# Ledger of designs, part 77: peptides against a protein of PDB entry 3QIS

Target 1, 334 residues: chain A of PDB entry 3QIS
Amino acid sequence: PSLELSRREFVFENVKFRQLQKEKFQISNNGQVPCHFSFIPKLNDSQYCKPWLRAEPFEGYLEPNETVDISLDVYVSKDSVTILNSGEDKIEDILVLHLDRGKDYFLTISGNYLPSCFGTSLEALCRMKRPIREVPVTKLIDLEEDSFLEKEKSLLQMVPLDEGASERPLQVPKEIWLLVDHLFKYACHQEDLFQTPGMQEELQQIIDCLDTSIPETIPGSNHSVAEALLIFLEALPEPVICYELYQRCLDSAYDPRICRQVISQLPRCHRNVFRYLMAFLRELLKFSEYNSVNANMIATLFTSLLLRPPPNLMARQTPSDRQRAIQFLLGFLL

## One batch from the design tools (peptide; made by RFdiffusion4, then SolubleMPNN)

Design b2_p13_1_s3 (from b2_p13_1, 10 letters changed)
Fold by OpenDDE base, seed 1:
Structure b2_p13_1_s3 (fold): chain B 334 residues (1-334), chain A 13 residues (1-13)
Amino acid sequence: as target 1 above (334 residues)
Amino acid sequence: MSEFLKSMLESFK
């Protein structure tokens, strides 16, 4: 069996968070027998491709002289955005197109990723006074390493931040401030806020705007800005409530005093973001007659974003744990 | 609609 491939090299330029790119190629059975093709893992890989890549179809049959179009889809989700932002991963892969009882055909995937403030840590963003696209990638790596070290230091030692000549970090990421300030100014009376989805084009414009500029106004509808805030919180590598405090939040869920003590133990940036979000959401709840937003809805929505189970516990989250997590957040909304 | 928003909207029903 043999295949002819119309193309073997693919370049995905300017890959962005949540922006689907597609490249197509054709495979043709130029043999005299039916062929089964499949994309197969490389020797050390569990999957045939990286998480941000897919082939469609990834397998199939070709009769003699049959041709099929294969789509290579590049999509950076929340699961890939952090490792691409740091440069730990890159838009590079090799696909192995296996022909049953035949040859392997290698496809090269390359390209460039454009960093996003989405999927960047709160600590790094608090140090980032300029849009992420203005920050050299080398400095992003340094900011992440420094952010990790400061988080560890802040958890281990209540050392006062040495008031030394280092530029003071922002109290909250500018991106969160921009999103929340916009919603506070323009969306408090928005009917069905956080219940109506945004437009995908507007979401992309908001992401691009936050990645490239410090806008006076965020583009798009209030629904798109609201969804962008949810996407931002979802894409955080470490949730606003750090994984280390997850169980303590659940254990304290019915004691508002202990809940406040748990929040006080968050790293400074996380604690500030949490308090800022809770203040905004409490303000939003005052306009419930206009925006149809209630505390139970908001608590349910934001709990999954702010108070995530650590990866090792995700598969074990009970309905009771979810209810406790919601109750924890309710104690800050009421 | 994001899968997230869809999942959340489904959780409110």
Scores: peptide ipSAE 0.020, ipTM 0.609, DockQ to the pose 0.024
Fold by OpenDDE base, seed 4:
Structure b2_p13_1_s3 (fold): chain B 334 residues (1-334), chain A 13 residues (1-13)
Amino acid sequence: as target 1 above (334 residues)
Amino acid sequence: MSEFLKSMLESFK
């Protein structure tokens, strides 16, 4: 069997979080026999491509002189955003298109990723006084490394960050402040807030706005701004309630006093974000007659975002664990 | 507005 490929080199310029890019190419069976093609893993890989890449179709049959279009889809989800933001991964891959009883064809994927405040740690964002796209990539790497070290130090040393450091961290990320302040100002009376989905185009505009500027007003509908807040919280590499406190939150879920003690042990930025969000959500609940928001809905929605099970426990979360997690959050909303 | 939200807003001014 033999294939002809219309293209073997693909460049994905300016790849962004949640923005789908597509490149297409054709494969043609220029042989005299039917062939089966598939994208195959390299010798040391479990998958035929990196998590942000997909081929469609990834396998198929071609009759002699048949041609098929293959789409290479690049999409940075919450699962890939953090490693791309840090530069640990890059928009670089090699795909192996295998023919059964035939040859391997290599496709080169390249490009560049544009960093996002989505998928960046709360610690790093609290140090970023400017939009992430204004921060040199070298400084982003340093901020992520330093954020890990300061998180460890802040957990070990309940030492107040020395007030004398010329670069005081923000109390909360400016991105969280912008989203919550907008919702507080404009969305308290918004019917079906957090229940109506935003527009995908508006979500992309909001993400780009937060990545590139400090706006006076966030673009898009209140629904899109509300969903952008949810996406932001979901994309955090470490959830607002750190993974290390997850079990303690569940164990304390029915004791409001212990719940408050657990929250007090969060790193400063996480604790501030948690308290800020809870204060905002309690304010929204005062407008329940207008916005249709109730404590159970909010607790159910935000618990999955704020109080995520550690990756090793994610597959083992019981309905009881979920109910305890909801109960934990309810104690801060009521 | 809660006093906490006010204090947070003031920290960004």
Scores: peptide ipSAE 0.023, ipTM 0.698, DockQ to the pose 0.608
Fold by OpenDDE base, seed 2:
Structure b2_p13_1_s3 (fold): chain B 334 residues (1-334), chain A 13 residues (1-13)
Amino acid sequence: as target 1 above (334 residues)
Amino acid sequence: MSEFLKSMLESFK
């Protein structure tokens, strides 16, 4: 069997979080026999491609002189955004298109990723006074390393935050402030806030806006801005309530005093973000007559975002654990 | 606006 490929080199320029890019190519059976093709893992890989890449179709049959279009889809989800932001991973891959009883055909994937404030740690974002796209990639790496070290120092209570560092961290990420301030100003009377989905195009505009600028106003509907906040919180590599405190939050869920003590043990940036969000949500609940938002809905929604089970416990989360997590947040909303 | 939200707004000025 033999294949002809219309293209073997693919460049994905300016790959962004949640923005689908597609490149198509054709494969043709230029042999005299039917053939089966498949994308196969390289030696030591479990998958034929990186998590942000897919081929469609990834396998198939071709009769002699038959042609098929294959789409290479690049999509950076919450699962890949952090490692791409840090430069740990890159928009580079090699695909192996295997022909049964035939040859392997290599496809080269390359490109560049544009960093996002989505999927960046709260610690790093608190150090970023400028939009992430204005920050040199080398400095992003340094900020993540420094942020990790400060988180560890804060958790260990070993070193007071060096208040003498030439650049004081922000109390909360500017991106969270922009989202919450917008919602506070314009969305408190918005009917079905956090219940109506945003528009995907507006969400992309909001993400791009936050990555590239410090706007006076966030573009899009109140629903899109609200959903962008949810996406931001979901994409955090470390949730607003650090994984280390997850079990303690559940254990304290019915004791409001202990709940406040647990929150006080969060790293400074996480603690500030938590308090900021809770203050906003309590304010939003005052307008429940207008926005149809209630404490149970908000607690249920934000629990999955703010109080995530550690990855090792996610598969074991009971309905009781979820209820305790909701109860924990309710103690800050009421 | 809560006093906490105000204090956060002031930290960005």
Scores: peptide ipSAE 0.024, ipTM 0.702, DockQ to the pose 0.580
Fold by OpenDDE base, seed 5:
Structure b2_p13_1_s3 (fold): chain B 334 residues (1-334), chain A 13 residues (1-13)
Amino acid sequence: as target 1 above (334 residues)
Amino acid sequence: MSEFLKSMLESFK
């Protein structure tokens, strides 16, 4: 069996969070026998590609002189955004197109990633006074490392020794402030807020706006700004309620005093973001006659974003755990 | 082409 490939080198320029890019190529059976093709893992890999890459189709059958189009899709989800922001991973891969009883064909994937405030830690964002695209990548790495160390010190209740003139961190990320301040000013009377989806083009504009600027006004509809807040919270590498406190939140769900004590143990930035969001959501609930928002809907929606099970808990959240998590959040909305 | 991609392509020769 033999294949001819129209292209073997692919470049994806300016890859961004949640922005799909596609490159296409053709494979042709230039042999005299039918062939089966598949993308296969490299030696020591479990998958044929990195999580941000996909081939479609990834396998198939070709008769002699048959041609098929293959799409290479690059999409950075919440699962890849953090490692790309830190430069731990890059837009580079090699695909192995295997031909049954035939030759391997190598495809080279390359490109560049543009960092996002989406998928960046709350600790790092509190240290960023400028848009993330203005921050040198080297400084971004240092900010993430420093932020990890500060989170650990905060959880251990270790008093920072030297008052070295480290610029005072923001109380909350400017990106969260911008989103919530916009919604508070313009969306409290918006019918079906958090129930109507945003527009994908507007979501991309909002993400690009927050990554590149400090706007006076966020572009797009109130629905798109509301969904951008949900996407931001979902993309956090560490949820607003840190994984270390997850079980304690469930255990305390019916004791409002213990719930407040658990929240007081969050790292400063996480605790501030949590209190800020709860204050906003309680204000939004006062306008329920206009926006059709109720406490049960909000608690159900935001619980999945703010209170995630730790990655080490392979078990899906039980219905009981989900109900406890919702009850925990309700104690801050009512 | 990155040095990583070059190194990987050399490992397949």
Scores: peptide ipSAE 0.020, ipTM 0.464, DockQ to the pose 0.010

Design b2_p13_1_s4 (from b2_p13_1, 8 letters changed)
Fold by OpenDDE base, seed 4:
Structure b2_p13_1_s4 (fold): chain B 334 residues (1-334), chain A 13 residues (1-13)
Amino acid sequence: as target 1 above (334 residues)
Amino acid sequence: MSEFLQEMLNSYK
């Protein structure tokens, strides 16, 4: 079997979080026999591609002189955004298109990623006084490494944040502040807030706006701004309630006093974000007659975002664990 | 309004 490929080199320029890019190419069976093609893992890889890349179709059959269009889809989800923001991973891959009883064809994927405040740690964002796209990539790496070290120091209660460091961290990320301030000002009376989905185009504009500027007003509908807040919280590499406290939150879910003690043990930025969000959500609940928002809905929605199980426990989350997690959050909304 | 919410809303003005 033999294939002809219309293209073997693909460049994905300016890849952004949640922005789908597609490149297409054709494969043609220029042989005299039917062939089966598949994308196969490289030696030592479990997958044929990186998590942000997909081929469609990834396998198939071609009759002699048949041609198939293959789409290479680049999409940075919450699962890849953090490692791309840090530069630990890059928009580079090699795909192996295998023919059964035939040859391997190599496809080169390259490009560049544009960092996002989405998928960046709360610690790093509290140090960023400027939009992330204004921060040199080298400084982003340093900020993430330093943020890990500060998180550890904060959890260990070892060093009072030396108030003498010339650049005091923000109390909360400016991005969270902007989203919540907008929702507080403009969305408290918005019917079906957090129940109506945003527009995908508006979500992209909001993400780009937060990545590139400090706007006076966030673009898009209140629904899009509300969904952008949810996406931001979902994309955090570590949830607002740190993974280390997850089990303690579940264990304390029916004791409001212990719940508050658990929250007091969060790193400063996480604790501030949690308190800020809870204060906003309690204020939003006062407008329930206008916005149709209730405490159970909000607790259910935000629990999945704020109080995520550690990766090792995700597959084991019971309905009881979910109910405890919701009950934990309800104790801050009521 | 929560005092903490007001403090946070004012800290970025």
Scores: peptide ipSAE 0.082, ipTM 0.816, DockQ to the pose 0.808; fails the geometry check
Fold by OpenDDE base, seed 1:
Structure b2_p13_1_s4 (fold): chain B 334 residues (1-334), chain A 13 residues (1-13)
Amino acid sequence: as target 1 above (334 residues)
Amino acid sequence: MSEFLQEMLNSYK
């Protein structure tokens, strides 16, 4: 069996968070026998491609002289955004198109990723006074390393912030400040806030706006700005309530005093973001007559974002754990 | 509905 491929090299320019790109190519059976094709893992890989890449179809049969179109889809989700922002991963891969009882055909995937404030740590963002697209990639790496060290120092209750030498970090990321301030100013009376979906085009405009500028006003509907806040919180590599405190939040869920003590142990940026969000959400709840927002809805929605189970516990989260997590947040909304 | 909001709504249900 043999195949002819219309193209073997693919370049995905300016790949962005949540923006689907597609490149297509054709494969043709130029042999005299039916053939089965499949994308196969490389020797050390469990998957045929990186998490941000997909082939469609990834396998199939071709009769002699049959041709099929294959789509290569590049999509950076919350699962890939952090490693691409840090430069730990890149828009580079090699696909192996295997022909049963035939040859392997190699496809080269390349491109460039444009960093996003979405999927960047709260610690790093608190050190970014400029939009992330103005920050050199080398400086992003340094900011992630510095952020890790600051998180560890904060958890260890070590050295007071030496007030003198380094530029003081922001109290909260400018991006989350902009989102919440916009919602506070313009969305408190928005009917069905956090219940109505945003527009995908507006979400992309909001992401691009926050990545490239410090806007006076966020573009899009209040629903799109609200959804962008949710996407931002979901995409955080470390949730607003750090994984280390997850179990303690559940254990304290019915004691409001202990809940506040647990939150006081968060790293400074996480604690500030948590308090800022809770203040906003309590304000939003005063307008429940207009926005149809209630404490149970908000607690349920934000619990999955703010109080995520550690990756090792995700598969084991019980309904009781979920209810405790909701109850923990309710103690800050009521 | 966005996949995100659908996932969030499914977590509420």
Scores: peptide ipSAE 0.026, ipTM 0.653, DockQ to the pose 0.025
Fold by OpenDDE base, seed 5:
Structure b2_p13_1_s4 (fold): chain B 334 residues (1-334), chain A 13 residues (1-13)
Amino acid sequence: as target 1 above (334 residues)
Amino acid sequence: MSEFLQEMLNSYK
């Protein structure tokens, strides 16, 4: 069996978080026999492609002289955004199109990624006084390394020795401040806030705005700005409540005094973001007659974003663990 | 408005 491919080299320019790009090519059976094709893993890989890439279809049959269109879809989700922001991974891959009892065909994927404040750590963002797209990639790497070292020092209660002239970090990321300030000013009376989805085009504009500028006003509807806050919290590599404190939050869920002590042990930026969000959400609950927002809805929604199980706990959160996590957050909303 | 929310909202002005 044999195939003819219309294209073998693909370039994805200016790849961004949550922005789908598609490239298409054709494969044709130029042989005399039916053939089965499939994308296969390389010798050392478990998957046929990187997590941000997909082929559709990834397998199929072709009769003699039959042609099929294959779509190569590039999409950076929360699962790939952090490693692309740091430059640990890149928009580069090689796909192996295998023909049963035939030849392997290699496809080259290349391109560039544009860094996002989405999927960047709270520690790194507190050091960024400018939009992430203004920060040199070399400096992003240094900021992530320094952020890890400060998190470890904060957990160990190590007093910084010489505060050398390192610029004082922000109390919270400017991106979180901008989102919450907008929602506080304009969305407190918004009916069905956090219950109505935003527009996908507006979400992309908000992400691009926060990555490239410090706006006076965030573009889009209040629903899109509210959903952008949820997406930001979901995309954090380390959740607002650090993984190290997850079990202690569940264990303390029915003791409001212990819950406050657990939160006081968070790294400074995480603790500030948590207190800022809880203060905003308590203010939003005063307008429940206008916005249809209640404490149980907010606790249920934000618990999954703020209090995630550690990655080593491959088990789904039990219904009991979920109820404890919701109860923990309710103690800060009521 | 909570004092902490007001402090945070004013820290970037």
Scores: peptide ipSAE 0.055, ipTM 0.807, DockQ to the pose 0.841
Fold by OpenDDE base, seed 2:
Structure b2_p13_1_s4 (fold): chain B 334 residues (1-334), chain A 13 residues (1-13)
Amino acid sequence: as target 1 above (334 residues)
Amino acid sequence: MSEFLQEMLNSYK
C-alpha cells in the first residue's frame, strides 16, 4: 500500500486560547490495493497528538485512487492554556500517519502561541501591570517562577511581602478588575445575567481585548462579559480558593466564623480576588428584581469555579461535598 | 456598594 499526501508541513500562526484553527490536507491511495490509515502514538506517547491538536478523521480506509480530506484542528482549551502560556509546551508536534502494511508518514506541526491572561496564575497576573501580550515571554517565565516562590513563602511564612520590592503587585489582576468593574457598572440590571450565554465571537473579542489592552470599556454584551468572567475563573491553574484549603472549606461550611478564617489563610492575591468577587456578587444580589439572580444560583455557579476539588479528589466528590461547597460560598453571599 | 468593592474600584482609577 502507498499514500500520497498533498501536504506534510503545517504552520499554525498566532494560536490563541479558545480560537479554533483548521488546516486541511488530502491523502490519496496511489496504490493498487485498499489501505487502512491511522494516526499512531510515537514510542513514548500515549496519544497520537498533543491535547491541543486533533486529526479528523484520525483513521480510515481508502480504496485504490480514493482521496480523503483530513482536518488538523488546533484548539487551546483550559486544559492546555497554562502550559502554553508558560512556554512549557509549544505549538509543535509530529504526527505519525501509519499505513497498515505500509510506511509511516510524518507530518510536522509548528506555529506560535500568543499568551493569554486566561490560564495564567493570579500571582503572575498581579505582577503584570501591562497586558500579557506586551510582556516578553522570558519575563512571563520569571513571573510564574517568582509567583510560585511567593505563594510558597506566603503559605509557610506570614512574612509581610517586603515593602521594598520595587514593583508592588496589584491587589487583584487588572483583568478581573476590568471584568467586575464593567459588570458592576453596566450589568447589575441585566435580566438573566449569568443565565444567558454570551456570544462566542464576543467572548473571543473580550479575551483578545484583555490580552492586548487595558480598555476603558470591555466589548460585547453584558452576557458575554459575564461569561468571560466565568471562563477566566475556570481557566485559572490554581482556583481562587487554593486546592490546599478545599477540604477545610467543606469542613467549615456551616460555621461562618471558621469559613472566614479559612479565607484569611489564602495567599494575598487569592484572598483579595475572593473578597472582590464576593463583594460584587453581594451587590448584584441587591438587584435580583431586575437581573433575576438569586443567591442559590450564584452559589451553585461560582462554587464549581472558585472551590474546585484537587485533581486527585475530583473523581470522589459526593453530592454532600458539593452541597457543603455551595453552603460555604452562601455564607459569603448572604 | 461594599467598602471593599469601592476601595478596589478606586485603586485602579
Scores: peptide ipSAE 0.093, ipTM 0.823, DockQ to the pose 0.800

